# Peptides against a protein of PDB entry 1EBD: the designs that were tried, part 18

Target 1, 138 residues: chain A of PDB entry 1EBD
Amino acid sequence: KASYEGKVAAEAIAGHPSAVDYVAIPAVVFSDPECASVGYFEQQAKDEGIDVIAAKFPFAANGRALALNDTDGFLKLVVRKEDGVIIGAQIIGPNASDMIAELGLAIEAGMTAEDIALTIHAHPTLGEIAMEAAEVAL

## One batch from the design tools (peptide; made by RFdiffusion4, then SolubleMPNN)

Design b2_p28_4_s3 (from b2_p28_4 with A1S K7R E16A K17R A18R R24A E25L)
Fold by OpenDDE base, seed 4:
Structure b2_p28_4_s3 (fold): chain B 138 residues (1-138), chain A 28 residues (1-28)
Amino acid sequence: as target 1 above (138 residues)
Amino acid sequence: SALAARRAALKAFLAARRAAKAAALAAA
């Protein structure tokens, strides 16, 4: 967010109108466990009248998280029911700060839960949790 | 090339889906 706001401000000062409107600006807290979010929270979507599926998958069921003995938290996808488009994601757990980037890309690209579910993730990785949560949303 | 064609098709597909998403969110 801050880096994007800084870029938009610099472009405005330079007299270049920024035509870049991002739907999904990530927010990260480098706590233990890490917290990351991009796009809509489930409640925000509901408050705007968007019918959503909240697909949640725990790190306790992720093979890499188990191997690291770091299984606290979960990934949540916020998926629009009408078309399966991902409109938000939240991660609490190991490497959430980096893992949120995949979901940010998916949201900005207008990807569906099916697009992630059909993407091969390396095994075992923390990133597989995105695929697992996407499968829950199907 | 086959690669260039696949990349172009993917870009077009994702762009169309992004536009549809934006329109749907604006109508919500």
Scores: peptide ipSAE 0.096, ipTM 0.526, DockQ to the pose 0.071
Fold by OpenDDE base, seed 1:
Structure b2_p28_4_s3 (fold): chain B 138 residues (1-138), chain A 28 residues (1-28)
Amino acid sequence: as target 1 above (138 residues)
Amino acid sequence: SALAARRAALKAFLAARRAAKAAALAAA
């Protein structure tokens, strides 16, 4: 956030049209397991009156996580029920800090769970869990 | 705004691609 705001400010000072328009700001905790979040939590969406599907997939069912012997946690997608748009994601588990970037991009672009589900992820990878969670939301 | 128009166009493009991909997958 701050680094991008600095870039936008520099572009504005240089006379270039630029705007800060974030739909989602990622947050990361480099714990073991790692924690990452972007957009809405399920409860936040409900408190705002947004009808959501919370699609959860565990790392214990991910082939790469099993191969790494690092299967603690899950990925959760928060999907708006009216149109399938992803409005939030949470990851607790291996490589959560890097994996949140895909979901940040998906939210920022206004993608649906179906857009992720129809995207081929390499097998076996940790990132494949995003596709699996998206399929749960369908 | 120009940014809002670009976002709307992107969303429309993604929706069209999704529909085409889903249709192709269903026809296979």
Scores: peptide ipSAE 0.031, ipTM 0.492, DockQ to the pose 0.031
Fold by OpenDDE base, seed 5:
Structure b2_p28_4_s3 (fold): chain B 138 residues (1-138), chain A 28 residues (1-28)
Amino acid sequence: as target 1 above (138 residues)
Amino acid sequence: SALAARRAALKAFLAARRAAKAAALAAA
């Protein structure tokens, strides 16, 4: 957030037309395990009357997490049932702080769970957990 | 907004791409 807004401000000061135009602001806590979130939490979506699927996949079932002996936590996708659009994501686990960026991109782009499920992720990677959670949402 | 318009266009593109991919897989 701050870095992006700083860039927009610098461009405006330099006389270039620019605007802050974002929907999904990531939040990260560098704890052990790391915590990251972008977009809606499941309860926030429900409180706004959005019918959602919460698709959860554990790091204990991820091949790279097993190889790293770091299997605590999960990824959760919050998917709008009407059209399969991803509106939020939460990660608790290894590399959550970096992995949230893919999901932030997906939300900003209006991608569906199917779009992620049909994206080839390198094997074995922690990032595959996003694909696995997307498959759960289908 | 400009973002909403770009998002809608991209969503339509992705849908068309999925359909084309499905058709290609069915024809292979």
Scores: peptide ipSAE 0.102, ipTM 0.529, DockQ to the pose 0.079
Fold by OpenDDE base, seed 2:
Structure b2_p28_4_s3 (fold): chain B 138 residues (1-138), chain A 28 residues (1-28)
Amino acid sequence: as target 1 above (138 residues)
Amino acid sequence: SALAARRAALKAFLAARRAAKAAALAAA
């Protein structure tokens, strides 16, 4: 957010239209566990009248998280029911700050939960949680 | 379409995987 706002401000000062309104601006808190979010929260989507599926998968069910002895938290996908398009994601857990980038890309590209579920993730990785949460949304 | 067939195969796989996970959890 702050770095993006800095770019928008620099573009506005340069006389360029600052109008790349990205749908998916990531927010990260570098706590233990880390917290990351991009796009809609489930409640925000509901408040806007969007019918959504909130698909949640825990780090405790991930082989890499178990191997790291860091199994706190979960990944949540917010998926629009109409077309299966991913409109938001939240991660609480190890490496959430980096893992949010895949989901930000998926949202900006208009990808569905099916697109992520059909993407092969390396085993064992924390990234597999995105695939498993996408599978929950199907 | 090839995409529709792939989606159908995925759904079948996921259903089987969910059933296996549920069975394993119930046996633990």
Scores: peptide ipSAE 0.017, ipTM 0.390, DockQ to the pose 0.022

Design b2_p28_5_s1 (from b2_p28_5 with R1M N4A A7E M8L R11L A14E E19A)
Fold by OpenDDE base, seed 2:
Structure b2_p28_5_s1 (fold): chain B 138 residues (1-138), chain A 28 residues (1-28)
Amino acid sequence: as target 1 above (138 residues)
Amino acid sequence: MAAARAELLALRREREARAAAAAAAAAA
C-alpha cells in the first residue's frame, strides 16, 4: 500500500497524470506460518450487506504441501453469490506471501471463482490450492 | 470483467468513506 501510494504521489508531483485506482491491496505477515489477505474478509462483506460464499481449502490436502512436510493452514476465497465474482482471499500457510498475488490479480480483474477453477495450475504446486478453493465455491 | 471491477472499486470507495466518517465522528 504505502509504496504504491508513494509512487502515485511522486508521479503526481512530477506533473504526470496518476491515480490510486485499485480494488485490492494485499496485506502480508511474514510469520511461520505466513499470513496473507487481499480484499474482503467474509465477516466484513456480511457487515456491508454483501451475500457471499466463503470457500476454504486446507494445505493438508495439497500434494506439494505434503511433499514439503508443511501442511498447516488454509486458503479462503470470499465470493459474491450474485455473480460468482471473487471479492476477497485469505491465506495462512507456506508461501502465502507469494500466493496472494494471483488472487489479488483475480480481484483487480473482476474474475469469478469459475475463472480460477478453470485455470490450469502446475502440478504439484501450492498454487493449486487456489483452484481447489475456487471449485469449492461453485 | 470491466463492469465487475468498477463495482468492486465502488464498494472499496464506499468502505473507505464509511471508515473515514466513523473516525471523524470518534474524534469529535
Scores: peptide ipSAE 0.046, ipTM 0.460, DockQ to the pose 0.907
Fold by OpenDDE base, seed 1:
Structure b2_p28_5_s1 (fold): chain B 138 residues (1-138), chain A 28 residues (1-28)
Amino acid sequence: as target 1 above (138 residues)
Amino acid sequence: MAAARAELLALRREREARAAAAAAAAAA
């Protein structure tokens, strides 16, 4: 957050058009398990009157997480029901700090749950959980 | 959406079958 705001401020001072989009700024806590979030939480979307699907998939059902014996937590996608657009994501679990980047990209690009569900993820990876959660939203 | 989901579910079942076969082969 602060580093991005500093970049935008520097670009503005340099006379370049710059906008701060706060929608896809990740928040990460390097705990055990790791926690990461980008975009809307489910309750925030509801409080703003956005009709959402909260698609949750557990790491306990992810092949890589099982192989690592690190199955605590889940991935949650917050999907706008109107058009299937991903507007938020939360990850609690292994490698959440890095995995949130895919979902940040998806939100910034205006991708849908279908776009993620149809994206080939390498097997077995922790990243496959994004595909599985996206499929839950379909 | 419904057709895409059905296709994805079929692909998932195939993936699960391959994973089960790989696990069985690894246990042999």
Scores: peptide ipSAE 0.017, ipTM 0.304, DockQ to the pose 0.014
Fold by OpenDDE base, seed 4:
Structure b2_p28_5_s1 (fold): chain B 138 residues (1-138), chain A 28 residues (1-28)
Amino acid sequence: as target 1 above (138 residues)
Amino acid sequence: MAAARAELLALRREREARAAAAAAAAAA
């Protein structure tokens, strides 16, 4: 957020047309385990009257997390039921701070759970958990 | 694995077909 807004401000000062247009702002807490979020939480979506699927997948079922002996937490996708569009994601667990970027991209691009589920992730990686959670949302 | 992927591809195709039909209806 702040760095992006700073870029837009710098471009505007330089006389270049620029706009702040984003759907989702990532938030990260570098705790142990790490916590990351982008877009809607499930309850926020419900409070706004959005019918959602909350798809959760645990790191305890992720091959890379098992290999690292770091299996605490989960990834949650918040998917709009009407069209399958991803509108939010939360990660508690290993590498959450970096993994949230893929989901931020997915939200900004208006991608669906099917789009993530059909994206081949390298095996074994922590990132596969996004694909697994997307499959749960289908 | 292969069967699950084929199903997901089918779902994508159905979504794309629905979107195309909606776009065509809006353009009529």
Scores: peptide ipSAE 0.018, ipTM 0.425, DockQ to the pose 0.025
Fold by OpenDDE base, seed 3:
Structure b2_p28_5_s1 (fold): chain B 138 residues (1-138), chain A 28 residues (1-28)
Amino acid sequence: as target 1 above (138 residues)
Amino acid sequence: MAAARAELLALRREREARAAAAAAAAAA
């Protein structure tokens, strides 16, 4: 947040058109395993009266995680049930700090679980877990 | 693989059609 707002302020001072327009701010904890989150948690969406699907896929079922012997944790998508739009995501596991960026992009762009499920991910990669979780939401 | 992709593309088109219909109704 602060870094992004600082960039907008610098652009405005330089006389360039800039606006603060964001839906989601990523949060990362560099623990072992790593934790990352963007947008709504499932409970936050429910507390606001949003009907959601919580789609979860474990790293223990990911081919790259198995090959690395690093299979702790999961990816969770929070999907609005009415239209399939992704409104939140959480990752606990390998490379969570970098992988959250794809999901942040998906939320900011108003993408759906179908949009991620139709995106070809390289095989075998940790990133395939986003596609697998998206398929669970369908 | 091919059949699953065709089904997902159909779902996407149905979503887009519903969104377009809702937008048209809101503009009327």
Scores: peptide ipSAE 0.038, ipTM 0.520, DockQ to the pose 0.028

Design b2_p28_5_s2 (from b2_p28_5 with R1M A2E N4A A7E M8L A17E R18K)
Fold by OpenDDE base, seed 5:
Structure b2_p28_5_s2 (fold): chain B 138 residues (1-138), chain A 28 residues (1-28)
Amino acid sequence: as target 1 above (138 residues)
Amino acid sequence: MEAARAELLARRRAREEKEAAAAAAAAA
C-alpha cells in the first residue's frame, strides 16, 4: 500500500496523470507464524449480505510445509457462491507475507476458485495450498 | 489430482462452448 501510494504521488508530482485504483489492500503481520489477509474476511462478507463459501486448507496437509517442518496454520479463501469469484483470502503460516500476493492478484483480476484450481503450481511448494483451498471451494 | 484437473478442464470447455454457441446465436 504505502509503496504504491508513494509511486502515485511521485507520478503526480512529475505531472503525469495517476490515480490510486485498487480493490484489495493486503495486510501483513510479520509474526511467528506470519499472518496475511487481502479482501474480505468471511464475517465481513456475511455482514454485507454476500453469500460466501469459506474454503480452508491446513499447512499440515501441504507437502512443502511438511518437508520444512513448519505446518502450523492454514489458508482460507472467501468465495462468492453466486459466481465462484474470490473476494478475500487469509493465510496464517509459513511465507504468508509473500503468498498473499498471488491471491491479491486473483482478487484484483476477478478470478474464480476454478481459475486457481486449474493453475498448475510447482510440486512440492507452499503455493500449492492455494490450489488445494480452491478445490475445496468447488 | 490429475483426474480432478481433467474433469475441471472438461467442465470449463463445456461452459466456453455453450457461451460461444449462445453468442453466435445472438449474433445471427
Scores: peptide ipSAE 0.143, ipTM 0.622, DockQ to the pose 0.020
Fold by OpenDDE base, seed 3:
Parts: structure tokens; sequence; C-alpha cells
Structure b2_p28_5_s2 (fold): chain B 138 residues (1-138), chain A 28 residues (1-28)
């Protein structure tokens, strides 16, 4: 948040058009396991009256996580039922701090769970868990 | 894949049109 606001201020001072838009700002905790979030939590969406699917996939079922012996946690997608659009994501597990960027991009671009499910992820990778969670949401 | 992509693009367009109409109505 603060870094983004600083960038907007710098762009305004430089005479470039800029606006503060707080859509898809990631939050990361560099713990063990790492925690990352972007967009809506499931409960926040429900509190706003948005009908959602919460699609969850565990790292214990991911081939790369198994090979690394680091299988704690999961990825969760928050998907709007009306149109399948991804409106939030949470990751607890290995490389969560970097993996959240794909999902931040997906939310910002207005992508659906189907868009992620149809995106080929390299095998075996931790990133495949996004594809697996998207398939759960279909 | 092509049919799925066409449907996804149609859904996205319909959402954008709905949002634009709502914004126009709010500005009137």
Amino acid sequence: as target 1 above (138 residues)
Amino acid sequence: MEAARAELLARRRAREEKEAAAAAAAAA
C-alpha cells in the first residue's frame, strides 16, 4: 500500500497521469510457511452479498511440493459464481510470496477460473497448484 | 478451446457493458 501510494505521488509530481486504485494489492507475510493474499477473502465477499465459490487445493497433492518435502498449506481461489471471475486468492505454503503475483495479475485483468485452468503450467512446479485450484472451481 | 475462449470473451464483454451502463446511470 504505502509503496504504491508513493509511486502514484511520484508520477503526479513528474506530470504523468496517475490514479490511486486499490484493486488487487497483495499482502505477504514472510513466515514459515509463507502467507500471501490478494483481493477478497471468502468472508469479505459474502459480507458484501457476493455469491462465491471457494476453491481450495493442498500442497500435499502437488508433485513439486512432494519432491521438495514441503507440503504444508494450500491455495484458495475466491471465484464469483455469476461469471466465474476470480476476485480473490490466498496461499499458505512454499513460495507463496512469489506465486501470488500470477493471481494478482489474473484479478487485475478480470480473468476467470477457466482462464487459469486452461493455462498450461510447467510440470512439475509449485505453480501448478493455481491450475489445480482453478479446476476445482469449474 | 476456441468455443471456450469465445464464451469467456462474451462474458467479459457483457460484464464490461453492464459496468459501463451502471457508471453512466450513476453519473446522470
Scores: peptide ipSAE 0.053, ipTM 0.531, DockQ to the pose 0.050
Fold by OpenDDE base, seed 2:
Structure b2_p28_5_s2 (fold): chain B 138 residues (1-138), chain A 28 residues (1-28)
Amino acid sequence: as target 1 above (138 residues)
Amino acid sequence: MEAARAELLARRRAREEKEAAAAAAAAA
């Protein structure tokens, strides 16, 4: 966020047309466990009158998380029911700060839960949890 | 696993066909 806002500000000062678009701006807290978010929270979508599916998958069910003995937390996808488009994601758990980038890309590209569910992730990886949460949203 | 993937691929294809049809209708 701050780095992106700084870039937009620098471009504006330089006389280049630039705008801050918050649709897919990630927010990360490097705590233990890490916390990451991009796009809508479920309640934010509901407050705007968007009908959503909130699909949650726990790290305790992820093979890589088990192998690392780091199984706290979950990934949540916020999916618009009308078209299956991913509009938000939240991650609490190992590597959340890096894992949020895939979901930020998915939101920015207007991808659906089906698109993520059909993406083959390497096994075993923490990233598979995105695929698993997408399958829950179907 | 394979059957579930085949179903999702079929859903994707159906969505893409619907989007293509909508785009064609909007261009007419």
Scores: peptide ipSAE 0.121, ipTM 0.613, DockQ to the pose 0.024
Fold by OpenDDE base, seed 1:
Formats: sequence, C-alpha cells, structure tokens
Structure b2_p28_5_s2 (fold): chain B 138 residues (1-138), chain A 28 residues (1-28)
Amino acid sequence: as target 1 above (138 residues)
Amino acid sequence: MEAARAELLARRRAREEKEAAAAAAAAA
C-alpha cells in the first residue's frame, strides 16, 4: 500500500495521470507458513449479498510442494457464481507472498476461473495450485 | 488432460458467443 501510494505520488509530480484505486491491494503476513490475500474474503462477499464459490486446493496435493517437503496450507479462490469472475484469493503456504501477484492481476483484469484453468502453468511448480483451484471452481 | 482442456475451451467459446450476441442485440 504505502509503496504504491508513493509511486502514484511520484507519477503525479512527473505530470503523468495516476489515481489510487484499491480494488486488488494485496495483504501479506511473512509468517511460516506465509499468508497472503487479495480482494474479497468469502465471508465479506456473502455479507455484501454476493453469491460466491469458494474453491480450495491443498498444497499437500501439489507436486512441487511434495518435492520440497512443504505441504502445509492451501489456495482459495473466491469466484462470483453469476459470471465466474474471480473477486478474491487467499493463500496459506510456501511462497504465498509472491504467488498472490498472479491472482491480483487476474482480479484487476476481470478474469474468470476458466481463464486461469486454461492458462498453462509450468510443471512442477507451486504456481500450478492456482490452476488446480480454478478447476475446482468450474 | 487434453479432453478436459478441450471441454473448457468449448465452454469459453460458448460464453464469448453469448456475450457477443447480447452486445449485438443491445446495439440494434
């Protein structure tokens, strides 16, 4: 947040049009395991009357996590049922702080769970868990 | 894997066609 606000301020001073928009601002806790979130939590969406699918996939089923012997946690996608658009994501597990960026991009672009499921992820990677969770949402 | 991907591609195309038809109807 603070770094992004600093960039917007610098761009404005340089004469470039820039606005602060907080649609997909990531929140990260650098614990072990790491925790990362972007967009809506499932309960926040429900409290606002949004009908959602919470698609969850565990790191215990991810090939790279198994190879690293670091299988605690999961990825959760919060998907709007009406149109399949991703409106939130949470990651608890290895490399969560970096992997949340893909899902932040997906939310900002208005992408669907189908778009993520159809994106080829390199094998074996921790990032494949996003594709697996997207397939659960379908 | 290949059959599942083919089904997802077919679903995406059907959605895009529906959206295009709705946009065309709104423009008429």
Scores: peptide ipSAE 0.086, ipTM 0.580, DockQ to the pose 0.023

Design b2_p28_5_s3 (from b2_p28_5 with R1M N4A A7E M8L R11L R18A)
Fold by OpenDDE base, seed 3:
Structure b2_p28_5_s3 (fold): chain B 138 residues (1-138), chain A 28 residues (1-28)
Amino acid sequence: as target 1 above (138 residues)
Amino acid sequence: MAAARAELLALRRAREAAEAAAAAAAAA
């Protein structure tokens, strides 16, 4: 948050057009397991009157997580029902701090669950969990 | 996998068509 706001402020001072998008700012906790979030939580979306699907997929069903013996947690997508647009994501589990960047890009670009589900992920990888969660939202 | 991808592409195209129709209606 602060680093992103600082960049926007510096661009404005330099006379460049800039805007702050608070929806696409990631938050990371480097705990064990790691926790990462970007955009809306399911309850935040509901409190604002947004009709959403919360699509959840567990690391216990991911082939790479099984091979690493690190299967705690899940990925959750918060998807707007009207148009399938991804408006939030949460990850608890292995590599969450890095994996959140893909979902931050998806939210910032206005991508849908279909866009992620159609993206080929290498097999076996932890990243496949994003594709699996997107398929749950369809 | 090939059949699943074809279904997902059909869903995307249906969404894109609906968005285009809504945009055209709003511009008329």
Scores: peptide ipSAE 0.017, ipTM 0.380, DockQ to the pose 0.026
Fold by OpenDDE base, seed 1:
Structure b2_p28_5_s3 (fold): chain B 138 residues (1-138), chain A 28 residues (1-28)
Amino acid sequence: as target 1 above (138 residues)
Amino acid sequence: MAAARAELLALRRAREAAEAAAAAAAAA
C-alpha cells in the first residue's frame, strides 16, 4: 500500500498523473507459521451479502510441504459463487508471505478459480496449493 | 490428468460464453 501510493505520488509530481487504483491490499504476519491475507475473508464477504464459496486446501496434502516437513496450515480461496471470481485469499503455512502475491495478482486481475486451476504450477512446489484450492472451488 | 484438464477448459469456455452473452444482452 504505502509503496504503491508513494509511486503514484512520485509519478504525479513527475507530470504523469495517476490514481491509486488497487482492489486488494496484502497483509502479512511473519509468524511461524506465516500468515498472509488479501481481499475478502469469507465472513466479510458474507456480511456484505456476497454469496461465496471458501475453498480450502491443507499444506499437509502438498508434496513440497511434505518434503520440507512443514505441513501446518492451509490456503483458502474466497470465491464468488455467481461467476467464480476470486475475491479473497488467506494462507497460513510455509512461504505464505510470498505466495500471497500470486493471489493478489489474481484478485487484481479479476481472475476466476478456473483461471488458477488451469495455471500449471511446477511440481513439487508450495505454489501448487493455490491450484489445488482453486480446483476445490470448481 | 488429461481428463481433468479437459473438464477445466470446458468450464472456462462455458464461463467465457456466459460473459459474452451477458455483455451482448447488456449492449442490446
Scores: peptide ipSAE 0.020, ipTM 0.394, DockQ to the pose 0.026
Fold by OpenDDE base, seed 2:
Structure b2_p28_5_s3 (fold): chain B 138 residues (1-138), chain A 28 residues (1-28)
Amino acid sequence: as target 1 above (138 residues)
Amino acid sequence: MAAARAELLALRRAREAAEAAAAAAAAA
């Protein structure tokens, strides 16, 4: 957040068109387990009158998480029901700080749950959780 | 796995077709 806001401010001072899109700015807490979020939380979407699906997949069901013996937490996708567009994601678990980048990209690109569900992730990886959560949202 | 992927591909193609139709209608 702060680094991106600093870049936008520098671009604005330089007279370049720049805007801060707070929907796609990730937030990360480097705790154990790590926490990461981008876009809407489920309750925020509901409070704004957006009809959403909240799809959750646990790290305990991921082959890489099992192999690492680090299975605490989950990935949650917030998907708009109208068009299947991903509008938010939250991750609590191993490597959440890096995994959130894929979902930030998906939100920025206006991708749907189907788009992620069709993206083949390498096996075994923690990233497969994004694909699995996207399948839950369908 | 193969059957599930085929279904998801069909869903995506249906969405893309609907989006293309909507774009064409908006341009008319």
Scores: peptide ipSAE 0.016, ipTM 0.385, DockQ to the pose 0.024
Fold by OpenDDE base, seed 5:
Structure b2_p28_5_s3 (fold): chain B 138 residues (1-138), chain A 28 residues (1-28)
Amino acid sequence: as target 1 above (138 residues)
Amino acid sequence: MAAARAELLALRRAREAAEAAAAAAAAA
């Protein structure tokens, strides 16, 4: 948020047309395990009257997490039921702080769970958990 | 994708406006 808003402000001061036009702001807590979030939480979507699927996949079922002996936590996708659009994501677990960026991109682009499920992720990686959670949402 | 993004932006802006209004009411 602040860094991006600073860029927009600098561009505006320089006389260039610029606007703050983002859907989602990532939030990270560098705890152990790490926590990251972008877009809607499930309850926030429900409180706004959005019908959602909460698709959850555990790191305990991820091949890279097993290989790293770091399997605590999960990824959750918040998917709008009417069209399958991803509107939020939460990650608790290994590399959550970096992995949230893929899902931030997906939300900003208006991607669906199908788009993520059909994206080939490298094997074995922690990132595959996004694909697995997207498959749960289908 | 573009239409879905525009809708999500509208939802975010509506939420932020509601939060700002609630904060203003609490500070009055």
Scores: peptide ipSAE 0.059, ipTM 0.482, DockQ to the pose 0.935

Design b2_p28_5_s4 (from b2_p28_5, 13 letters changed)
Fold by OpenDDE base, seed 5:
Structure b2_p28_5_s4 (fold): chain B 138 residues (1-138), chain A 28 residues (1-28)
Amino acid sequence: as target 1 above (138 residues)
Amino acid sequence: MKKAREELKKLREEREAKEAAAAAAAAA
């Protein structure tokens, strides 16, 4: 499954507090698997008193990931319970470095999990995992 | 899947309608 580098990278990104007040600055680690993050981590949101839902969807359940034989990892959305607004996202898996851009846009635009869940993604694509994770948050 | 999607679409439409009504009320 995840390489040594991927595990180290995942741990590193998960442990770094977003000290920057900017809600939508992406962070990327080009490991195998790739790691990417934007906005709040679940614990950061909780530490700030934000009630959140952490919606996780695995690449093992994504059709494109299966076709590529690259199914390690997951996408996680951090969704504010009060209004369903996406306030953070983390991706560990194939193409995470590029896929984080969609979620950065969603956060910056103040989109909800419903907005992403209702957005049609091409099938089969890795990008569908964002839609699937959004559905989990509902 | 299809049923859930239809429900979500309805929820979105209801949200948009509420937002539109709120905007109309605030326009005074």
Scores: peptide ipSAE 0.026, ipTM 0.432, DockQ to the pose 0.019
Fold by OpenDDE base, seed 1:
Parts: C-alpha cells; structure tokens; sequence
Structure b2_p28_5_s4 (fold): chain B 138 residues (1-138), chain A 28 residues (1-28)
C-alpha cells in the first residue's frame, strides 16, 4: 500500500494523471511457514452477509511441495457463491509471500474461480495449488 | 482433465454471451 501510494504520488508530482484505486491489499508474514493473505477472510465475508465458498487445498497434495519436502499448510480461496468471483485468499506454506500476487491480481480483476481453473500452470509448481483450490470451488 | 476444461470453457463462454446480451438489451 505505502509503496503503491508513493508511486502514485510521484507520478502526480511528475504531471501524470494517477489515482489510487485498489480492491485488495496483500499482507505477508515471513514466518516458517510463510503466511499471506489478500481480500476477505471467510469469517469477514460471512459477517458482512456474503454467502461464500471456502475452497481449501493442502500443500501435502501438491507435487512440487512433495518434491521439496515442504508440505505444511494450504491455500484457501474465498469465493462468492452468487457469481463465483474470488473475493479473498489465504496461503500458509512454501513461497506464500510470492504466490499471493497471482490471487491479488485475480481479485483486482474481478476474476472467478473458473478463470483460475482454466489458467494453465506449469507442472510441477507450487502455483498449481491455486488452480487446484479453484477447482474445489466449482 | 481435457474434458473438464472444455466444459468449463463452454460455461465461461455461455456466461460471457449472457452478459453481452444483457448489455445489449440495456443499451437499447
């Protein structure tokens, strides 16, 4: 957030039209395992009266995580039932700090679980877990 | 895998067609 706002401010000072307009701000904790979040948590969505699917997929079922012997944790997608739009994501596990960016992009773009499920991910990668979780949400 | 993806692609196309039809109706 601060870095993005700084960029917008710099562009404005340079005489370029720029606006701060974002849907979700990522949060990362560089712990072991790493934790990352963007958008709604499941309970936050429920508290606001949003009917959601919480689609969870474990790293223990991810081929790359198995190869790395780093299988603790999961990816969770928070998907609005009405239209399948991804409104939140949480990752606990390997490379969560970088992997959250894909899901941040998905949320900002108003993408659905179907859109992620239809996106080809390289095999084997940790990133495939996003596709797997999206398939759970269908 | 292939069959499932093809099904999802069709569902997306149907959604997009519905949205386009709704937008066209709203613009008329």
Amino acid sequence: as target 1 above (138 residues)
Amino acid sequence: MKKAREELKKLREEREAKEAAAAAAAAA
Scores: peptide ipSAE 0.023, ipTM 0.414, DockQ to the pose 0.025
Fold by OpenDDE base, seed 4:
Structure b2_p28_5_s4 (fold): chain B 138 residues (1-138), chain A 28 residues (1-28)
Amino acid sequence: as target 1 above (138 residues)
Amino acid sequence: MKKAREELKKLREEREAKEAAAAAAAAA
């Protein structure tokens, strides 16, 4: 957030009109395992009266995570039930800090779980877990 | 794999068709 706002400010100073416009702000904790989140948590969505599907997929079922012997944690997608739009994501596990960017993009773009499920992810990668979680949400 | 992918594509197409129909109805 601060970096993005700083960029917008710099652009404005340089004479390029811009505005801060974002739907979701990623948060990362560089713990072991790493934790990352963007958009709504499941309970936050429920508290706001949004009917959601929480689709969870464990790293223990991810081929790359198994190969790395680093299988703790999961990816969770928070999907609005009405239209399948992704409104939040949480990752606890290997490379969560980097992997959250894909899901941040998906949320900002208003993508659905189907959009991610139909996106080809390289095999074998940790990133495939996003596709797997998206399939669970369908 | 192929069957699952085809099913997902169908679901996506159905969603897009529904959205297009809603947009068309709103424009009428």
Scores: peptide ipSAE 0.024, ipTM 0.407, DockQ to the pose 0.025
Fold by OpenDDE base, seed 2:
Structure b2_p28_5_s4 (fold): chain B 138 residues (1-138), chain A 28 residues (1-28)
Amino acid sequence: as target 1 above (138 residues)
Amino acid sequence: MKKAREELKKLREEREAKEAAAAAAAAA
């Protein structure tokens, strides 16, 4: 967020068209475990009257996380019930800072949980947790 | 997809406007 805001500010000062208004701006905290978020939190969506499903999948159930002995945390998808569109995601766990990019892309593209669930993820990877959480949302 | 993106964009803008208004009210 801060880096993006700095870039947008610099571009505005330079008179460059801030050409793309992004829907999904990721926020990352490089703690241990890492924390990453993009789009709506579940409570934010509810407060705005959006009917959502919050689909959660733990790293403890991910094969790569087990192999790395780093299984703390989870991925949560926030999915709008009416059409299955992904409107938010939160990740607490290994590689959260990089994994959030897939979900940011999904939100920007207006993709559904089904789209992610039907996308083949390499096995074993931490990224599979996004697919697993998407399946929970179906 | 495109329609959903535009809707989410509007929702974000509305949220940001609400947050900005709340922050302004708190700072007054």
Scores: peptide ipSAE 0.085, ipTM 0.557, DockQ to the pose 0.844; fails the geometry check

